Peptides against a protein of PDB entry 4Z63. Designs and how they scored, part 94

Target 1, 334 residues: chain A of PDB entry 4Z63
Amino acid sequence: LCLGMNDLTGNIPEDLFHLKRLNLLGIQENRLSGSLSREIRNLSSLVRLDVSWNLFSGEIPDVFDELPQLKFFLGQTNGFIGGIPKSLANSPSLNLLNLRNNSLSGRLMLNCTAMIALNSLDLGTNRFNGRLPENLPDCKRLKNVNLARNTFHGQVPESFKNFESLSYFSLSNSSLANISSALGILQHCKNLTTLVLTLNFHGEALPDDSSLHFEKLKVLVVANCRLTGSMPRWLSSSNELQLLDLSWNRLTGAIPSWIGDFKALFYLDLSNNSFTGEIPKSLTKLESLTSRNISVNEPSPDFPFFMKRNESARALQYNQIFGFPPTIELGHNN

## One batch from the design tools (peptide; made by RFdiffusion4, then SolubleMPNN)

Design b2_p15_1_s2 (from b2_p15_1, 5 letters changed)
Fold by OpenDDE base, seed 5:
Structure b2_p15_1_s2 (fold): chain B 334 residues (1-334), chain A 15 residues (1-15)
Amino acid sequence: as target 1 above (334 residues)
Amino acid sequence: HTLPREEEDTNLLFR
């Protein structure tokens, strides 16, 4: 049953929960309100539940033990409160959990040893607090992780050295500290292609440790951290780099010539720093900006990116990195 | 789609 993208109001009729053969319930992008009914437990054949972009409130019901076939739960952009229900945090069938832009709170706890199918987790823009869950690497299929805009104080856990499934990771705007430790840990994530750390590490030094290596790194976003230091030499070994944003920091020194050696680099933002010297001539030879044919049909993060064109402009949502226009931004350096 | 809440601060590319 697909009723998304309408002007439906009120709550879900109780009789809808008698549909025991229902595999897909999509009621997204409506004005549905009230609590999400516990009677969802009666939908024992449910594979996909999409209640996103509504006015739902209260706690998410602890009924996911009654939904043994549920693979997709989308609840983003609601008013949900409380924690992740125990049955949801233990779901062996769940592939994707999206609860972004809610009011969920407390410590984030998932039973990763039970969540054997979880591949995508989006909990961005919530009120989770405390530490990052040290057991996330036990989710052996977890590839996409968005934990942005939560109140995770402290450092990236040492256990994340073992996060081999991790490919796309955002921790932007989460009050994290110790960028040197974070990068030193995350370099061990052999499948990491996208790393977003914007609005953390306020006033720290960007490490220039030549021992750091991110072999498969395609997207690095570390904007608006007030970071000190220079262009990090370790980044020159990330030959697959496609997008680099280090804007709104306090980085100094010259822009190195090796920045133009990245064959796939189509988006570069180094604006609002303190870079000096000449613009590298190698930037004028970037193949990605001169050749039309970079058909990058590469996998993208499941979490959206946002771009403000102007300070007063609404942020544009980009669901794919390749939706960004080819860009070199070097403005506002001094 | 316009985000109803200040989600604009997640995964921002600042220009």
Scores: peptide ipSAE 0.299, ipTM 0.820, DockQ to the pose 0.475; fails the geometry check
Fold by OpenDDE base, seed 2:
Structure b2_p15_1_s2 (fold): chain B 334 residues (1-334), chain A 15 residues (1-15)
Amino acid sequence: as target 1 above (334 residues)
Amino acid sequence: HTLPREEEDTNLLFR
């Protein structure tokens, strides 16, 4: 049943929960309000539940043990409060959980040993607090993780050295500390292609440790951290780099010539730093900026990116990294 | 649908 993208108001009719053979319920992008009914438990054949972009409130009902076939739960952009229900946090069938842009709170706890199918987790823009869950690497299929804009104080857990499934990771604006430790840990994530750490590590030094290596790194965003230091030499070994944003930091020194050696680099933002010297001539030789053959079909993060043109401008949403125009931004340097 | 203001500070590329 697909009723998305209408102007439906009120609650879900109770009679809808009698549809025991329903595999897909999509009621997204409406004005549905109230609590999400516990009677969802009656939809025992449900594979996909999309209640996103509504006015739902209250706690998410703890009924997911009665939904053994549920693979997709999309509840982003609602008013949900409380925690992740225990039955949801233990779901062996769930592939994708998207509860981004809610008011969920407390400590984030997932039973990763039970969540054997979980591949995408989007909990960005919630009110989770405490530390990052150390057991996330136990989610052996977890590839996409957005935990941005929560209050995860402290450091990246040491256990994340073993996060082999991790490919796309955002921790932007989550009050994280110790960038040296974070990078030292995350370099061990062999499948990590996208790393977003914007609005963390305030005033720390960007490490220039030649022992750091991110072999498969395609997207690195560490903007607006007030980071000190220079362009990190370790980044020169990330030969697959496509997007680099180090804007709005306090980075100094010259822009190194090796920045132009990245064959796939189509987006470079080093603006609003304290870089000096000449613009490397190698930047004029970036193949990705001269050739139209950006492979638009590469896997991307499931979480959206946002671009602000100005501090006062509304952010534009980009669902794909390749939606960004080819860019070299070096403005507002010394 | 207008993006909630709360989304604007996630996964930001600042220009």
Scores: peptide ipSAE 0.306, ipTM 0.833, DockQ to the pose 0.515
Fold by OpenDDE base, seed 1:
Structure b2_p15_1_s2 (fold): chain B 334 residues (1-334), chain A 15 residues (1-15)
Amino acid sequence: as target 1 above (334 residues)
Amino acid sequence: HTLPREEEDTNLLFR
């Protein structure tokens, strides 16, 4: 049943929950309000539930033990409160959980040993607090993780050295500390291609440790951290780099010539720093900007990116990295 | 739909 993208209002009719053979319920992009009924438990054949972009409120019902086939739960952009229900946090069938842009709170706890199928987790823009869950690497299929804009204080857990499944990771705007530790840990994530750390590590030094290596890194966003230091030499070994944003920091020194050696680099933002010297001539020879059509078909994060063109502008949402225009931004380095 | 909470501070590229 697909009723998305309408102007439906009120609650879900209770009679809808009598549809025991229903595999897909999509009611997204409406004005549905009230609590999400616990009677969703009656939808025992449900594989996909999309209630996103509504006006739902209250706690998410703890009925996911009665939904043994549920693979996809999309509840982003609602007013949900409370925690992740225990049955949801223990779901062995769930592949994707998207509860981004809600008001969920408390400590984030997932039983990753039970959540054997979880591959995408989007909990960005919630009210989770405390530390990052140390057991996230136990979610052996977890590839996409957005935890941005929560109140996770402290450091990236040491256990994340073992996060082999991790490919796309955002921790932006989560009050994290110790960038040196974070990078030192996350470099062990062999599949890590996208790392977003914007609005963390306030005023720390960006490490220039030559022992750091991110082999598969395609996207690095560490903007608006007020980071000190220079362009990190370790980044020069990330030969697959496509997007680099280090804007709105306090980085100094020269822009190194190796920045133009990235064959796939199509988006570079080093603006609003304190870089000095000449613009590297190698930037004028970036293959991605001169000759290559960037393949739009490359795997991208499931979480959206946002771009503000100015402080007063609404952020534009980009669902794909390749939706960004080819860019070199070096402004405001005086 | 208006976002119930601003998401603009997530995964943000500043220009």
Scores: peptide ipSAE 0.326, ipTM 0.844, DockQ to the pose 0.500; fails the geometry check
Fold by OpenDDE base, seed 3:
Structure b2_p15_1_s2 (fold): chain B 334 residues (1-334), chain A 15 residues (1-15)
Amino acid sequence: as target 1 above (334 residues)
Amino acid sequence: HTLPREEEDTNLLFR
């Protein structure tokens, strides 16, 4: 049953919960309000539940133990409060959990040893607090993780050295500290292709440690951190780099010539820094900007990116990295 | 009525 993208109001009719053979329920993009009924437990055949983009409030019901086939739960852009229900945090069937842009709070706790199928987790823009959950690497299939814009604090857990499944990771705007430790840990994530750390590490030095190596890094976004230092030499070894944003920092020195050696680099933003010297001529030789045909159908993060043209402008949402236009931004440097 | 929070301050690319 798909009833998305309407002007439906009120609550879900109780009779809908009698549909015991229902595999797919999509009621997204409506004006449905009130609590999400616990009677969703009666939908024992449910594989996908999409309640996103509504006006739901209250706590998410703790009934996911009665939904043994549930693979997809999408509840983004609602008014949900409380924590992740225990049954949801222990779901062995769940592949994707998206609860972005809610009011969920407390300590983030997932039983990763039970969540054997979890591959995508989006909890961005919530009110989770405390430390990052150290046991996330125990989610052995977890590839996509968005924890951006939560009230996390402290450092990236040391346990994330063992996060072998991690491919796409955003921790942007989560009050993280110690970028040197974070990068030192995350370099061990052998499958990490996308790393977003914007609005963290306020005023820290971007490490220029030549021992750092991100073998598969395609996307690095570390904007608006007021980072000091220079273009990091370790980044030159990330041969697959496609997108680099280091804008709105306090980076100094020259833009190195090796920045033009990235064959797949199509988006570069170094704007609003304190870079000096000449623009590297190697940038004019970027194959991705000169050749029309790099339509790389590559896997993208499940979490959106946002672009603001100015501080007062509405952010444009980009669901795919390749949705960004080929860009070189070097403006507002000294 | 929880207004959708502006997700604008998440995975931002600043121009």
Scores: peptide ipSAE 0.294, ipTM 0.823, DockQ to the pose 0.395

Design b2_p15_1_s3 (from b2_p15_1, 7 letters changed)
Fold by OpenDDE base, seed 1:
Structure b2_p15_1_s3 (fold): chain B 334 residues (1-334), chain A 15 residues (1-15)
Amino acid sequence: as target 1 above (334 residues)
Amino acid sequence: HVLPRTEEDTNLMFR
């Protein structure tokens, strides 16, 4: 049943929950309000539940033990409060959980040993607090993780050295500390291609440790951290780099010539720093900017990016990295 | 009712 993208109001009719053979319920992008009914438990054949972009409120019902076939739960952009229900946090069938842009709170706890199928987790823009869950690497299929805009105090857990499944990771604006530790840990994530750490590590030094290595790093965004230091030499070994944003920091020194050696680099933002010297001539030879064939079909994070062009402008949402225009931004380096 | 919040600061690219 697909009723998305309408102007439906009120609550879900109770009789809808008698549809025991229903595999897909999509009621996204409406004005549905009230609590998400506990009676969703009656939808025992449900594989996909999309209630996103509504006005739902209250706690998410703890009925996911009665939904043994549920693979996709999309509840982003609602008013849900409370925590992740125990049955949801223990779901062995769930592949994707998207509860981004809600008011979920408390400590983030997932039983990763039970969540054997979880591959995408989007909990960005919530009210989770405490520490990052140390057991996230136990979610052996977890590839896409957005935990941005929560209040995860402290450091990236040491256990994340073992996060082999991790490919796309955002922790932007999550009150993280110790960038040196974070990078030192995350470099061990062999499949990590996208790392977003914007609005963390306030005033720390960007490590220039030559021992750091991110082999498969394609996207690095560490903007608006007030980071000190220079362009890190370790980044020069990330030969697959496509997007680099280090804007709105306090980085100094020269822009190194190796920045133009990245064959796939199509987006570079080093603006609003304190870089000095000349613009590297190698930037004029970036193959990705000279050749029109940017492979638009590469896997991207499931979480959106937002671009704000002006302070007064609304941010534009980009659902794929390749949606960004080819860019070299070096402005405002004083 | 808690309205959906602005997400601009989630994965924000600054220009």
Scores: peptide ipSAE 0.312, ipTM 0.824, DockQ to the pose 0.388
Fold by OpenDDE base, seed 4:
Structure b2_p15_1_s3 (fold): chain B 334 residues (1-334), chain A 15 residues (1-15)
Amino acid sequence: as target 1 above (334 residues)
Amino acid sequence: HVLPRTEEDTNLMFR
């Protein structure tokens, strides 16, 4: 049943919960309000639940133990409060959980040993606090993780050295500290292709440790951290780099010539730093900027990027990194 | 400034 993208108001009719054979319920992009009914437990055949972009409030009901086939739960952009229900945090069937842009709070807890199918987790823009959950690497299929815009004080857990499934990771604006430790840990994530750490590590030094290595790194965004230091030499070994944003830091020194050696680099933002010297001539040789055929061969996972032109502007959503125009931004280096 | 946001408008293409 798909009722999305309407102006439906009120709550879900109770009789809807008698549809025991219902595999898909999509009621997204409406004005549905009140609590999400616990009677969703009666939808025992449910594979997909999309309640996103509504006015739902209250706690998410703890009934997911009665939904053994549920693979997809989308509840982003609601007014949900409380934590992740225990039954949801223990769901063995769940592949995707999206609860971004809610008012969920407390310590983030997932039973990753039970969540054997979890592939994508989006909990960005909530009110989670405390530390990052150390057991996230126990979610053996967890590939996509957005925890941005929460208040995860402290450091990236040491356990994340074992986060072998991790490919797409965002911790933007989460009050993280110790970038040296974070990078030192996350370099062990051999499948990590996308790393976003914007608005953390305020005023720290970007490590220039040549022992750091990100083998499969395609996207690195560490903007607006007031980071000091220079262009990190370790980054030169990330031969698959496609997007680099280090804008709005306090980086100094020259832009190194090796920045032009990246065959796949099509988006470079080093703006609003304190870089000096000449623009490397090698930047004019970036093959990705001369060839129209950036082979978009791999379907990018649902890891949308948002670009803000200014602090007050609405962010533009880019569902794929290839949606970014080829860009070199070197402005405002003083 | 690129801020990652996961799926606001994931057009779930049901294949």
Scores: peptide ipSAE 0.028, ipTM 0.678, DockQ to the pose 0.057; fails the geometry check
Fold by OpenDDE base, seed 2:
Structure b2_p15_1_s3 (fold): chain B 334 residues (1-334), chain A 15 residues (1-15)
Amino acid sequence: as target 1 above (334 residues)
Amino acid sequence: HVLPRTEEDTNLMFR
């Protein structure tokens, strides 16, 4: 049943939950309100539940043990409160959980040993607090993780050295500390291609440790951290780099010539730093900017990016990294 | 009702 993108109001009629053979319920992008009924437990054949972009409130019902076929739960952009229900946090069938842009709170706890099918987790823009869950690497299929805009005080857990499934990771704006430790840990994530750490590590030094190596890194965003230091030499070994944003930091020194050696680099933002010297001539030879044949069909994060043209501008949402125009921003360096 | 929050500061790229 697909009723998305209408002007439906009120609550879900209780009789809808009598549809025991229903595999897909999509009621997204409406004005549905109230609590999500516990009677959703009666939808025992449900594979996909999309209640996103509504006015739902209250706690998410703890009925997911009665939904053994549920693979996709989309509840982003609602008013849900409380925690992740125990049955949801233990779901062996769930592939994708998206509860982004809610009011979920408390400590984030997932039983990753039970969540054997989980490959995408989006909990961005919630009210989770405490520390990052150390057991996330136990989610052996977890590839996409957005935990941005929560209040995860402290450091990246040491256990994340073993996060082999991790490919796309955002911790943007989550009150994290110790960038040196974070990078030292995350370099061991051999499948990591996208790393977003914007609005963390306030005033720390960007490490220039030659021992750091991110072999498969395609996207690095570490903007607006007030980071000190210079362009890190270890980044020169990330030969697959496509997007680099180090804007709005306190980085100094010259822009190194090796920045132009990245064959796939199509987006570079080093603006609003304190870089000095000449613009490397190698930047004029970036193949990705001269050849239109960038493979647009590469795997991307499931979580959206937001771009502001200036501090006062409304952010534009980009669902794909390749939606960014080819860009070299070197402005506002003094 | 808790209204959805703005997400402009999630995964934010600055220009």
Scores: peptide ipSAE 0.282, ipTM 0.818, DockQ to the pose 0.438; fails the geometry check
Fold by OpenDDE base, seed 5:
Structure b2_p15_1_s3 (fold): chain B 334 residues (1-334), chain A 15 residues (1-15)
Amino acid sequence: as target 1 above (334 residues)
Amino acid sequence: HVLPRTEEDTNLMFR
């Protein structure tokens, strides 16, 4: 049953929960309100539940133990409060959980040992607090993780050295500290291709440790951290780099010539720093900017990116990194 | 409370 993208109001009729053969319920992008009914438990054949972009409130019902086939739960952009229900946090069938842009709170707890199928987790823009869950690496299929815009004070857990499944990771604007520790841990994530750390580590030094290595890194976004230091030499070994944003920091020194050696680099933002010297001539030779035919059928994160052209501008949403125009931004340097 | 249909920026890139 697909009723998305309408102007439906009120609650879901209770009789809808008698549809025991229903595999897909999509009611996204409506004006549905009230609590999400516990009677969802009666939809025992449900594979996909999309209630996103509504006016739902209250706690998410703890009924996911009665939904043994549920693979996709999309509840982003609602008014949900409380935590992740225990049955949801223990779901062995769930592949994707998206609860971005809610009012969920407390400590984030997932039973990763039970969540054997979880591959995508989006909990961005919530009120989770405390520490990052140390057991996330136990989610052996978890590739996409957005925990941005929560209040995860502290450091990246040491256990994340073992996060082999991690490919796309955003911790943007989550009150994180110790960028040196974070990068030192996350370099061990052999499948990590996308790393977003914007609005963290306020005023720290960007480490220039030649021992750091991100072999498969394609996207690095560490904007608006007030970071000190220079262009990090360790980044030169990330030969697959496609997007680099280090804008709105306090980085100094020259832009190194090796920045033009990245064959796939199509988006570079070093704006609003304190870089000095000449623009490297190698930037004029970036193949990605000169050749039309980079067939970039590459995997992208499930979480969106938002680009602001200025502080007062509405953010533009990009669902794919390759939706960004080819860009070199070096403005507002010294 | 996060207002429904008001999506807050999660992964910001600044120009």
Scores: peptide ipSAE 0.231, ipTM 0.802, DockQ to the pose 0.497; fails the geometry check

